# Peptides against a protein of PDB entry 6J07, part 90

Target 1, 107 residues: chain A of PDB entry 6J07
Amino acid sequence: GQRGWFCGSVSQDLRQFWVAEGGTISDPRAADFLFSCDASHPDTLRIYQSLDYIEDNATVFHAYYLSAVANAKIKNSVALGHFILPPACLQKEIRRKIGSFIWEQDQ

## One batch from the design tools (peptide; made by RFdiffusion4, then SolubleMPNN)

Design b2_p25_3_s2 (from b2_p25_3, 13 letters changed)
Fold by OpenDDE base, seed 2:
Structure b2_p25_3_s2 (fold): chain B 107 residues (1-107), chain A 25 residues (1-25)
Amino acid sequence: as target 1 above (107 residues)
Amino acid sequence: SEYERKLAERNEKLARRIVEAALGA
């Protein structure tokens, strides 16, 4: 099974989808996947400030990944790597290189 | 500080991964 942590910014619908797909919900320290919809949310900020993050043992993903998976016709066609959510201080610089994040394109 | 240095390095690494994933897709 997959263990996931969810920032308070993530909707209950996406959390329920995770569980319906066989996932479990845990605290950040035990989680294999960290999901958030807001890099500036206090829950997410605590992740970016943690030793796990600094030591490259934790990465936050935008929860829109789960929505993309739910809507995909082909299973496993959605790349998790496209949904890495960086700290707010990095986002402008990254956008200059890639244009826009995937979760922003559908807004 | 050491914390700030490590954080900066982590952020740089993360940014690179994101860019490479997007451009290499």
Scores: peptide ipSAE 0.725, ipTM 0.946, DockQ to the pose 0.619
Fold by OpenDDE base, seed 1:
Structure b2_p25_3_s2 (fold): chain B 107 residues (1-107), chain A 25 residues (1-25)
Amino acid sequence: as target 1 above (107 residues)
Amino acid sequence: SEYERKLAERNEKLARRIVEAALGA
């Protein structure tokens, strides 16, 4: 299934795209995918503080993934793994290894 | 605390997952 939760930081356009593609919107506990555009948003912070996150049952993805999918010329060419949104406290460390995150490029 | 320890472990795993995904692409 495609049950998604959206942080308040995600635009309505991206939410609408999700639904148009057959997805549904649910609370974070029921969702299969968690989307956010801001690791520091209170909604997202609550996810990082949750037991589900600690137990590796919750992962937050940057909603820019949906934009990439919408603009993709080849189906399934966008790798969800490239859009994992880590807590703010990890981002500097990760950037030292991979450079800028995809959602930070061409912005 | 136990919570802090588990959180640190989760964060380490997440960081590794992200790096591996990026460099393995």
Scores: peptide ipSAE 0.725, ipTM 0.946, DockQ to the pose 0.612
Fold by OpenDDE base, seed 3:
Formats: sequence, C-alpha cells, structure tokens
Structure b2_p25_3_s2 (fold): chain B 107 residues (1-107), chain A 25 residues (1-25)
Amino acid sequence: as target 1 above (107 residues)
Amino acid sequence: SEYERKLAERNEKLARRIVEAALGA
C-alpha cells in the first residue's frame, strides 16, 4: 500500500488524488511518503527536526509530484527523486547547483 | 552538539541526493 502524510500546506485536491490512486493517509511516523508544499510550514519543520529525519528514515517530497503524476502521459515517467523537498536552509545552495526546483518552474 | 552534527550530516546527504538526481536525470 501507499501510506502518505500531508503537511497542512498541501491542498485537499492533491490529498484526494492520492487517495483516488489507492493511497492512504497516515501520521508521519507510519507514512511511507511525506508530502509538503512548504519547507517552512510548521508541520514540515517538525519533520526536519525529528529523529527519523536525522537518521535518514524520513524524506519530505514536494506535493507537486502528485500533480506531475496526474498530468503525466506515462505515470512512471515522473521521478520522485526530482521532488525531494529540502529544508529551507539548503535550498539556496542546491539551487546554485541545479537551478530552480521542478515545483518552482511550473509555478 | 551531537544532534547538530547529525543534522548537518543528514542535510549534506540530502543535498547530495537532490543534486545527483537532478544532474543525473
């Protein structure tokens, strides 16, 4: 199954899409996928501060991934790795290397 | 502190993953 957690910054539409695709919604500790649209949202910050995150057992993805999947001609063509949402403190440095994030390009 | 060290290491690892994913695409 697909167990997902959603930051409060994620729209209900994207949550509904997740469920429609067979996903379930759970707390972050039980979730296999953590989605957020805002690295600075309190919900997301709690993840970055958690032991699970520090121990590399939790990774936050930008929820725009779901939108990309929904709009993709081939669902498997969207790489989840392109939607890793890093803490705000890392974004500038990363952006210098890769340019804008995917979610920034389409918004 | 140990916490801060581990956090920094995690962040560095995450950044590397992101860069590798983007540039390796």
Scores: peptide ipSAE 0.726, ipTM 0.946, DockQ to the pose 0.615
Fold by OpenDDE base, seed 5:
Order: sequence, then structure tokens, then C-alpha cells
Structure b2_p25_3_s2 (fold): chain B 107 residues (1-107), chain A 25 residues (1-25)
Amino acid sequence: as target 1 above (107 residues)
Amino acid sequence: SEYERKLAERNEKLARRIVEAALGA
């Protein structure tokens, strides 16, 4: 099973899905995956400011990844790399190159 | 500061990773 940390911005439904799929919930330092829906949430900001993040031992993913997995017709067809959630200060320049983030395309 | 330098480097690396993932899809 995979260990995940969840920002307060992530719904209970997504957390429950994670657990239902065999995941466990842990603190950020022990987690294999860090999920958030808001790069500006205080919980997420603490991650971006942490030594783990700076040393490339922590990467935040948008929790919409879990929704995509839940709705995928083909298992393992969802690429986690498309759901990396960068700090707010980087998002504009990234959007100039890729258009928009996947989690923004349905909104 | 050292912290700011490391953060900038991490952010640059992350941005590149995201762009490469998206454009390589």
C-alpha cells in the first residue's frame, strides 16, 4: 500500500477513495504521495517551504489525479506526472508553455 | 541567501519537469 498525505483542501471523498484503493494516510514526512487542491493553502505552503521540498524529496500532486484514476476506463492510463502541483509563483509561466493544467480544464 | 538559492533551483527543476511531462504526452 502507498502512503499519502492530504492537504486540508482535499475533500473527504477523495481521501476515502485513496483508502478504499488500499492507501494509507500519513504525515508529510512519511508519505510517498502528497496531495493538495490548493497551492496557496497553508498546509501546502508549508510543504513548499520545507527542506524536503527544496532537496527534491517532496513533490505535491493535485488531488484531481485521484478523481481521474477513479473515472479512468483503462487502469493505469492516468499519468501522475501530469498532476504535479507547483507553487503559485510558477503557475503562470508554466501555463504559458502548456496552456492549462489538467485539473483546470473541466472548470 | 542559501535558502533562496536552493528554492529557486528547486522551482526551476520542478517547472522543467512539469513542462516536459506535458509536452511529452
Scores: peptide ipSAE 0.724, ipTM 0.946, DockQ to the pose 0.615

Design b2_p25_3_s3 (from b2_p25_3, 14 letters changed)
Fold by OpenDDE base, seed 4:
Structure b2_p25_3_s3 (fold): chain B 107 residues (1-107), chain A 25 residues (1-25)
Amino acid sequence: as target 1 above (107 residues)
Amino acid sequence: SEYQKKLEERNEKLARRIVEEALGK
């Protein structure tokens, strides 16, 4: 599906791009994709505290994914898996292994 | 608590997935 939820931390431009590409915006329970730009934003924190997250039925992605897609030269060349946004408490240990997140490199 | 246990397990799984995606390119 193409239903997306957006944290308040995500710009209107990225939301508009999502809709322009055929996506719809829904509440997090109905959404197929959850986008955020801030793991510490209250909206995102509520996701991490939800049963859907704990039960591995919800994954938050950094909304910069949409920007990367918009600027991609090759269709489907942007890997969504590179944009999984983990809770803040995990980010330091993950960075020790991967260096930095993609959205941090491009910003 | 059970909640804390489940959260920890989910977080560990998520971290592993992120690392695997990054290292696997």
Scores: peptide ipSAE 0.712, ipTM 0.940, DockQ to the pose 0.617
Fold by OpenDDE base, seed 2:
Structure b2_p25_3_s3 (fold): chain B 107 residues (1-107), chain A 25 residues (1-25)
Amino acid sequence: as target 1 above (107 residues)
Amino acid sequence: SEYQKKLEERNEKLARRIVEEALGK
């Protein structure tokens, strides 16, 4: 799929990149990919509280993934799985195991 | 509540997935 939803925390530049790469923008329920730059943004919080999320039918990714793809020397070398954005309440315990999220390392 | 129980289960599953992705690649 190529349908994406964007939290209000995501810049217009990243949205434009998504479209330039062949993606379309839709509401969360119709989207194949959900992007956010802030787990605490109201738009993102609504996703985490949704039935789709609870039933493992929705996953939020950090939009920095798109920036990483845009700047990658080798196309398809950036792993989307490294950019899963968890709710804020999980981030501390996850960092204890992995150190830091990729988007935190590059910023 | 049942909602909170399901949410916690989803969160635990997600956390595990993130850790596995990070350590596996």
Scores: peptide ipSAE 0.712, ipTM 0.940, DockQ to the pose 0.618
Fold by OpenDDE base, seed 1:
Structure b2_p25_3_s3 (fold): chain B 107 residues (1-107), chain A 25 residues (1-25)
Amino acid sequence: as target 1 above (107 residues)
Amino acid sequence: SEYQKKLEERNEKLARRIVEEALGK
């Protein structure tokens, strides 16, 4: 389904877009998609510390995905997999391999 | 600890997934 949880770091505009596109907002345990704009936000940190995350049943995505979808000219051209938000402790080593995250490139 | 071990394993797996998806486009 399209049940999403949003970290407090995510703007109301992106939340509204999610709902406008047919999504619903739920708590992290019930959500199919977890969105955040800050891996260091307390809300997101709680996800990374959860059993669901550790057991590979939860993945956090950067909410910039929603902005990319909203601005896409081609349907299905935005890959959610490109917006996986890793814990802060992993970001430097990942950037050494991929350059920059997509949500950092358009800034 | 067991918790720390599982967390590290999950993080390593996640990092590899991110790199693979990014480089594979």
Scores: peptide ipSAE 0.712, ipTM 0.940, DockQ to the pose 0.617
Fold by OpenDDE base, seed 3:
Structure b2_p25_3_s3 (fold): chain B 107 residues (1-107), chain A 25 residues (1-25)
Amino acid sequence: as target 1 above (107 residues)
Amino acid sequence: SEYQKKLEERNEKLARRIVEEALGK
């Protein structure tokens, strides 16, 4: 199974989908995947301030990835790499290069 | 500080990764 941590900004529906697909929910340090819907949420900020993040052992993904997977017609057609959620301080400069994040496009 | 330096390096690496993923696919 896959271990995931969820920021408080993530809906219960997405958490339930994760579990329904065979995932488990764990603490951030034990999780293989970290999900958030808000880079400015205190839960997510703690991740960005952690040694795991600084040492490149932690990456936060936008939880909309799970919605995209749930709605995908083709299995494995959703790229997790498109859902990396950066700290708020980086988002503006990244948008200047890529336009908009995928979770913003599909809202 | 050393902490700020490491954080900056991590952020730069992350930003580059995001851009590469978005533009590469």
Scores: peptide ipSAE 0.712, ipTM 0.940, DockQ to the pose 0.621

Design b2_p25_3_s4 (from b2_p25_3, 15 letters changed)
Fold by OpenDDE base, seed 3:
Structure b2_p25_3_s4 (fold): chain B 107 residues (1-107), chain A 25 residues (1-25)
Amino acid sequence: as target 1 above (107 residues)
Amino acid sequence: DELKEKLEKRNRKLAEEIVQRKLGE
């Protein structure tokens, strides 16, 4: 099974899609996947401050991944790795190298 | 101090990972 945690910044629609696809919703410590739409949201900030994150046992993904999966014509064509959501303090630096994050591009 | 250093290392690693994934498509 796929256990996911969702920041309060994630819409109910995306949460429902996760469940509809067979996922379950859990607390961050039990979750296999952490989803957020806002690196500055208090829920997400708590993740970045956690030992799990610091010790490289937790990674936050942008929930737009789920939207991309929902709209994909080919299953498994959406790479989760492209949706890693870094702390806000890193985003400017990363954008200078990659231009923009995939969730910031036109849909 | 120690946690701060670990966090900085984690963040740097994360940034590099994101950049490399983008460059590698």
Scores: peptide ipSAE 0.710, ipTM 0.939, DockQ to the pose 0.617
Fold by OpenDDE base, seed 4:
Formats: structure tokens, C-alpha cells, sequence
Structure b2_p25_3_s4 (fold): chain B 107 residues (1-107), chain A 25 residues (1-25)
């Protein structure tokens, strides 16, 4: 199955949804998908400081992706790529170009 | 240092990826 890691900032409901959809929960090193709701959370910060991240072997996604999937009318209509969660130090400059992140618009 | 340079490179790449995905939607 698909292995996911969850920052402590992610609600239990979203974790449960992941498991209900067939996913498993693992440590960051073994995970295929890393989910967080807070780029400044200590758990997430450790990811951004990890060698896996630096070497482009890890990407953090905003867990709101799972909520969007749960509410989607069309299967596979939610693009994971729109939910890439960048470090806090990048968010302002990115917003200047794209406006707001999807998780900020929908919440 | 090398690690800092790699991190900065990774961050810049990530930023570009996010922007391009948005602009390309």
C-alpha cells in the first residue's frame, strides 16, 4: 500500500481517512507521502532539514489534500501537486506570484 | 557551506515547481 507520514499538526480525522482509503502510516524515512498542516511545526521543520529533503527525495504536502480528496465529486480530480507545502521562508515570495495556497483559499 | 548551498538550491527548485504548477493549471 501507500505509506504516509503525518506531522503532529495533522488531525486524527485526516489520518483516519488515509488509513480508511488503504494507506498505512510510517516514519518519514519509509513514507512515500509526507503530510503536514504547518510548515513551522517542529515535526515538519525536521523534514525540511533532512538529507532526504535537501537531496530532493522528499516533499511535504499539505494534509488538506486529503480533505479535498474526500470531498471530490470526481475521482482523481484533486491534483496533489497543488498541495506542495514549502518551508515558511519561501511562502511569502510564492504567494506574491500565485496569490494564496489552495488550503488557504478553501479554509 | 555545501549543505547550505544544497538546501538553497532545493528551496529554489521547490518554489519554482509550486509556481509553475499554479500557472500551468
Amino acid sequence: as target 1 above (107 residues)
Amino acid sequence: DELKEKLEKRNRKLAEEIVQRKLGE
Scores: peptide ipSAE 0.710, ipTM 0.939, DockQ to the pose 0.619
Fold by OpenDDE base, seed 2:
Structure b2_p25_3_s4 (fold): chain B 107 residues (1-107), chain A 25 residues (1-25)
Amino acid sequence: as target 1 above (107 residues)
Amino acid sequence: DELKEKLEKRNRKLAEEIVQRKLGE
């Protein structure tokens, strides 16, 4: 199954899409996928401060991934790995190397 | 602080992963 957690920064439309695609919504500890639209949102900050994150057992993804999937003409053409959302403290240095995040380009 | 050190290591690893994924596309 697909258990997902959503930061309060994620729209209800994207949450509904997740459920429509067969996903369920759970708390962060039970979730297989963590979605957020704001690395600085208090909900997301709690994830980055958690033992699960520190011990490399949790990764946060930008919820724009779901929008990209919804709009994709080819199924499975959207790579989740390109939507890893890092803490705000890392974003500047990452942008220096990759230019911009995918959600910043298309959103 | 041990937790702080672990977090910093995790963050460095994450940054590297993101960059490598971009370079690999």
Scores: peptide ipSAE 0.710, ipTM 0.939, DockQ to the pose 0.622
Fold by OpenDDE base, seed 5:
Structure b2_p25_3_s4 (fold): chain B 107 residues (1-107), chain A 25 residues (1-25)
Amino acid sequence: as target 1 above (107 residues)
Amino acid sequence: DELKEKLEKRNRKLAEEIVQRKLGE
């Protein structure tokens, strides 16, 4: 199964979509996928401070991935790798190289 | 300290990964 953790910044609609698609919701330590909509949210900050993250055993993804999947015309056309959510301290530097994050393009 | 160093290394690797994935799309 697919176990996901959700930051408090993620809407209930996206959480419900995850469950509707067969996922379960768990604590960060047991989760296979970590979702957030705000790198500065206290819940997400705790992830970035965790040993799992520091030791490269955890990655946070922007929950907009789930919205993109829900609206995709072609199955498997949405790449999870494009939705890696970095700490706030890195975002400006990354934007200088890639322009904007995919979750920011339609907002 | 050691923990701070590890975090900085992790962040640098993450930034590089994100950039490479975007450039390789």
Scores: peptide ipSAE 0.709, ipTM 0.939, DockQ to the pose 0.617

Design b2_p25_4_s1 (from b2_p25_4, 11 letters changed)
Fold by OpenDDE base, seed 5:
Structure b2_p25_4_s1 (fold): chain B 107 residues (1-107), chain A 25 residues (1-25)
Amino acid sequence: as target 1 above (107 residues)
Amino acid sequence: MEEKLKERDEKLAREIVERALAEKA
């Protein structure tokens, strides 16, 4: 299994899905994957201010990825790379170039 | 560390945009 960290903004259902799929939950320093549903949540903000992030050794993903995987009809059809969650200060400029993020669509 | 943070943010933004545009091409 893989090690994941979860922001407090992530539901227990998604955390449970992660564990059910063989994942474990750890602190952000030990985690292979960092999940959040809110770039402005204090937990996530601490990640963006961490040395691991600044030194390009940490990336935050939107936890909606797990929901997409859970509901996918085709295995491996959901690409994690499309669910990178950037700091809030970057989101507006990114949306101007690529449109709404996947986790914002159909809301 | 502010300069390093700015550089990291700019790099992240570029990566996200480039990935998205590549998928649309």
Scores: peptide ipSAE 0.693, ipTM 0.935, DockQ to the pose 0.608
Fold by OpenDDE base, seed 1:
Structure b2_p25_4_s1 (fold): chain B 107 residues (1-107), chain A 25 residues (1-25)
Amino acid sequence: as target 1 above (107 residues)
Amino acid sequence: MEEKLKERDEKLAREIVERALAEKA
């Protein structure tokens, strides 16, 4: 349902918004959604090194998604798929093809 | 395990790129 895990890189404000919207906070294994603001943070790196990630059972999203949702005037107008946070080693390659990530554009 | 990780990374990269390109089209 609405169980989320948060990397230590995610602000308390975004965590609070998640809870305010009906979400709960859980450990990575139990979470339905994994949020991070830093692909190089130790917490996030553990996810990328996990069997769940390797076996395509885990995906990390940039927590800026929550900020975008909070600022959106139309419900469901923000697509979670645009906020997939890839490992750091992939980001340069991806940027060459699509440009900056959404969370970088609004900084 | 390294090969599986590489495959996962490649799949993820493709997914991100394809979604972004579809949005721009």
Scores: peptide ipSAE 0.694, ipTM 0.934, DockQ to the pose 0.615
Fold by OpenDDE base, seed 2:
Structure b2_p25_4_s1 (fold): chain B 107 residues (1-107), chain A 25 residues (1-25)
Amino acid sequence: as target 1 above (107 residues)
Amino acid sequence: MEEKLKERDEKLAREIVERALAEKA
């Protein structure tokens, strides 16, 4: 099964969807996927400051990915790679180049 | 560690931008 960690910023609905799809909830060190809805949340900040992140062994994804998957007409039509959540300090710079993140377009 | 973190951040930013631009091309 897929192991996921969730920042406190992620709704219980999305967590339940993850489990319903066969996922399990774990601590960030054991998780295969890290989900967050807020790069500035203390839980997420701790990830960005971790050795795993610094050594490129951890990536945080925006939990909106799960919502997109849940609403997708065709399975596997949602690309996880488009939902990488960068630290808050990088987001303005990135937006200047790409416009806006996918999770911001539906807001 | 600060330098390594900076390097990681810069790499991440590049990857995100490149992926997004490739998708729009």
Scores: peptide ipSAE 0.695, ipTM 0.935, DockQ to the pose 0.650
Fold by OpenDDE base, seed 3:
Structure b2_p25_4_s1 (fold): chain B 107 residues (1-107), chain A 25 residues (1-25)
Amino acid sequence: as target 1 above (107 residues)
Amino acid sequence: MEEKLKERDEKLAREIVERALAEKA
């Protein structure tokens, strides 16, 4: 399915795009995709502290993925796997190895 | 619980790094 949860950090525009593309919005427990723009937002922090996350049954994606999809010229050219949003405490370590996250490159 | 969270975080970090480096290769 295409059920998504959105952190409060995600703009209404991106939420509307999700729905326009056939997605539905649900609570985190029922969602297939979890979107956030801020790993430090209380909503997202609750996900990282959840049993679902700890047991590897939940993954948070940066909502910029939706923006990238909306602007992509080639359908299915945007890889969701490149938009996994890790907890804030891991980001510096990861950046030391990969440089920067995709959602940071256009900023 | 805290140890499980640590393990999850470490696994996630490795996966992200590996995916990114594979893309650049």
Scores: peptide ipSAE 0.695, ipTM 0.935, DockQ to the pose 0.619

Design b2_p25_4_s2 (from b2_p25_4, 11 letters changed)
Fold by OpenDDE base, seed 5:
Structure b2_p25_4_s2 (fold): chain B 107 residues (1-107), chain A 25 residues (1-25)
Amino acid sequence: as target 1 above (107 residues)
Amino acid sequence: MKKKLEERNKKLAEEIVKRALEEKA
């Protein structure tokens, strides 16, 4: 499915791109994909504290994935798995091991 | 619930690191 939820931190342009590509927008409980640009945004924080997340039934992705897809020369060349957005409390230790997240490299 | 959350977070961190390191290899 292509049901997506969007944190308030995600721009309308990226939301519109999602819909233009055949996606629909739903509440987080019904969504297949959860997108955010800010792990510390209240909307995203509620996801990280939800039972779905705790029980490993929800994953948040950085919305920059959609931007990468929009700009990709080769269709399906962008891997969603590289855009998993972890809670803020985990990001520093992860960066110590991998350097920087993909969405941070062009900032 | 705190314990379950910690376990979830640990698993998530490991997954992210694993994917990133495999991509760089």
Scores: peptide ipSAE 0.702, ipTM 0.936, DockQ to the pose 0.617
Fold by OpenDDE base, seed 1:
Structure b2_p25_4_s2 (fold): chain B 107 residues (1-107), chain A 25 residues (1-25)
Amino acid sequence: as target 1 above (107 residues)
Amino acid sequence: MKKKLEERNKKLAEEIVKRALEEKA
């Protein structure tokens, strides 16, 4: 199974898609995947401040991944690794190197 | 703990950049 946690910044539509695809929703500690649309949201900030995150046992992904999967013509063509959501304090530096995050790009 | 967080963040940033640049190459 696939257990996911969702920040309050994630729409119900994306949560419903997760469940429709066979996923379940759980608390951050039990979740295999953590989704957020806002690195500055209090829910997400708590993750970045957690021991699990510091110890490299937790990674936050941008929920736009689910939208990309939903709209993909070929299943398994969307790479989760391109949707890692870093803390806000890192984003400017990262953008200088990669240009923009995938969730900030137009379809 | 501060140092550990900084190390985690550095690692995360490097991972993100690496994945993005590999996709472009």
Scores: peptide ipSAE 0.701, ipTM 0.936, DockQ to the pose 0.620
Fold by OpenDDE base, seed 2:
Structure b2_p25_4_s2 (fold): chain B 107 residues (1-107), chain A 25 residues (1-25)
Amino acid sequence: as target 1 above (107 residues)
Amino acid sequence: MKKKLEERNKKLAEEIVKRALEEKA
């Protein structure tokens, strides 16, 4: 019953996992969750430029979250909040403070 | 709109940093 949108940068495998877990795929406006693997992808850029994003009604998550969930010993042990994907223009300053994003770290 | 976007981005960055630092603490 969860609606998700996927940037073109997200693999078909991760999309299939989402559906296998009970999710559906929809357009960004109808989606409850927005997934991307590339903040600079045109699809994702459109999200960051949307009114929904500007008005704090939309957040983009890195699709690596789904991979982490799929590989987790305990499915609920992975926190979605740690996978917020910020616009490219913010990533450098964020990294200066936190080091590396989770999706940039080797497992 | 530019100002609103800047505010949104600032807020987002702060949230990300906050969550990350809390996890490491």
Scores: peptide ipSAE 0.702, ipTM 0.936, DockQ to the pose 0.622
Fold by OpenDDE base, seed 3:
Structure b2_p25_4_s2 (fold): chain B 107 residues (1-107), chain A 25 residues (1-25)
Amino acid sequence: as target 1 above (107 residues)
Amino acid sequence: MKKKLEERNKKLAEEIVKRALEEKA
């Protein structure tokens, strides 16, 4: 499905793009995809504290994925798996191994 | 709950690193 939840950190433009592409917006419990631009935002923190997250039934993705899709020249060339947004407490450790997250490279 | 969360986080970190390194290879 294409049910998405959006953290308050995500711009209205990206939300509108999601809907324009056939997606719907729902609460986190009903959503198939969870989008955020800030792992430290209260909305996102609530996700990381939820049973769904702990039980591996929820994953947060960085909303920059939608921007990448919107600007992609080749359809389906953007991999959602590269946009997994981890809790803030993990990011330094991960960066030591991979350098930078994709959403940080064009900033 | 703390232990479960730590385990989830560890798994997530490993997944992210794996995907990133595979893309660079």
Scores: peptide ipSAE 0.702, ipTM 0.936, DockQ to the pose 0.620

Design b2_p25_4_s3 (from b2_p25_4, 11 letters changed)
Fold by OpenDDE base, seed 2:
Structure b2_p25_4_s3 (fold): chain B 107 residues (1-107), chain A 25 residues (1-25)
Amino acid sequence: as target 1 above (107 residues)
Amino acid sequence: MKEKLEERNKKLAERIVKEKLEELR
């Protein structure tokens, strides 16, 4: 089973979708996937400060990924790698190279 | 620890950029 952690910034609808697809919800230390909608949320900031993150054993993804999956005509067509949510301090320099993040385009 | 975090962030930024560039191809 896939274990997911959710920042408080993520809606209940997206959490319910995760569970409906067979996922379970756990604490960040046990989770396989970490979802957030706000890099500046205290919950997410704690992840970026953790040893798991520093040692490259944890990555935060934007929860909009789940919305994209739910609305995709072809399942498995949405790439998780495009939804990596970096700390706020990195976002400006990344945008200079790639433009707006996917979750910013449809909002 | 600060140095390790900076290194992690650098790697993450590079990964994100690389993933995006691959999509455009």
Scores: peptide ipSAE 0.669, ipTM 0.926, DockQ to the pose 0.611
Fold by OpenDDE base, seed 1:
Structure b2_p25_4_s3 (fold): chain B 107 residues (1-107), chain A 25 residues (1-25)
Amino acid sequence: as target 1 above (107 residues)
Amino acid sequence: MKEKLEERNKKLAERIVKEKLEELR
């Protein structure tokens, strides 16, 4: 399905794009995709503290994925896996291994 | 619960690194 939850940190423009592409907006428990622009936002922190997250039934993605899709020359060329948003406590060590996240590179 | 969360975070970090490494190949 295309049910998405959005952290309060995500702009209305990206939410509107999601809906325009056929997605619906739902609560986190019903959502197939969880989007955020801030791992430290209270909304996102609640996800990281949930049983669904701990049990690997929930993954948060950076909403910049939607911007990348919107601007892509080929619609299916953007990989969602490149936009996994980890908790803030993990980001520094991950950057040491892979460099800046994709949403940081295009800023 | 703390131990489970730490394990989840470890797996997530590994997943992210793996995805990036595959992209570079």
Scores: peptide ipSAE 0.670, ipTM 0.926, DockQ to the pose 0.612
Fold by OpenDDE base, seed 5:
Structure b2_p25_4_s3 (fold): chain B 107 residues (1-107), chain A 25 residues (1-25)
Amino acid sequence: as target 1 above (107 residues)
Amino acid sequence: MKEKLEERNKKLAERIVKEKLEELR
C-alpha cells in the first residue's frame, strides 16, 4: 500500500495529491513513506531521533518528490532515491560531493 | 545510541551520494 506521513512543513496541496493518487495518511510508525520539506522542522527532527530511524526502519523523503511525480510526463521516471532528505548535520558534507539537492535546484 | 545514530547517518550520506553519482553517469 501507500501509507504516508507528512511533516507540518508539507503543503496541503501535496498532501491532497498523495490522497488523490490513492495514498493514505498515517502516523510515522505505520507509514511506508515519510515526507518533509524541512529537515529542521520539529516534526522531522523527532523522526531523526526515533528508534525507527536509528535502526534503519525509517527514511525521510523530501515532499518535492510528489511535485516531481505530478509533473512527470513519463510514468516511473522519477526516482525516489534522489529525494532522500538527510538531517541538517549531514547536508553540507553531502553538498560538497553532489553540489545541490534536487529540491534546492527548483528554488 | 549516539554511535548507532552516527552509523545510520554515515550510511544515509553514502547512499545519497551514490544515488546522485549514478544519475550523472
Scores: peptide ipSAE 0.671, ipTM 0.926, DockQ to the pose 0.614
Fold by OpenDDE base, seed 3:
Formats: C-alpha cells, structure tokens, sequence
Structure b2_p25_4_s3 (fold): chain B 107 residues (1-107), chain A 25 residues (1-25)
C-alpha cells in the first residue's frame, strides 16, 4: 500500500515527496507506513502506546527513508528495514550494538 | 499490557540489530 501517516516532526518537503511518488496521507490507523523524525514527539509516542504497536501491527520508520529514496541512484536500493525508528528508551541499547542509526550518520 | 509492550520492544530491538548485521555482509 501507499498510505502514510506523518508525525508532526516530519517536514512538509518529505510529505510532498511522498505524495508526488503516488502516496496518500492518512491517520495512523489507516496508514500502511508510519513516518517520524522524532521518537520523543508526542505524535510518535502515541503510536508506541497504541494497541497496534503493542500487538506488532504497526512499525514506525524514520522519515529520512524518503530522503534516501529521493537521492538514490538506483530505484529500490534503499532498504526500509534500516530505517525502523524504535522508542527512545531502546535507542541507546541498540546503538551499543550497531553503532549509529543511518539517519544519524548523514548529519 | 506492560509485559506485552516490553516484549514488543524486545522483538523490535532484535529486528533492528538483525537488519544491520545482514547489511554488513
């Protein structure tokens, strides 16, 4: 699907890119993809507290994925799995194992 | 529900780490 929800932390430019690529914007319950740039943003926190998330029916992705897709030389070369945005309480533990998240490396 | 959330978070962390390791082939 191409239905996406966007946290308030995501720029309008990335939202526009999503729409330009054929995506639509919806509420979290209807969305196929949930995008955020801040795990601590109130919008994103509400997702992590939702039943959909707890029951493993929802995953939040960092919106930097869209930027990576926009700048990719080869279509479909960007792996969405590298952009899973975990709750803030997990990030330090994960960084200890993987080093840094991909959206942090280009900053 | 607290335990379910903790389980979800554990699985998510493991998935993220696994995805990263597979990238480093």
Amino acid sequence: as target 1 above (107 residues)
Amino acid sequence: MKEKLEERNKKLAERIVKEKLEELR
Scores: peptide ipSAE 0.670, ipTM 0.926, DockQ to the pose 0.611

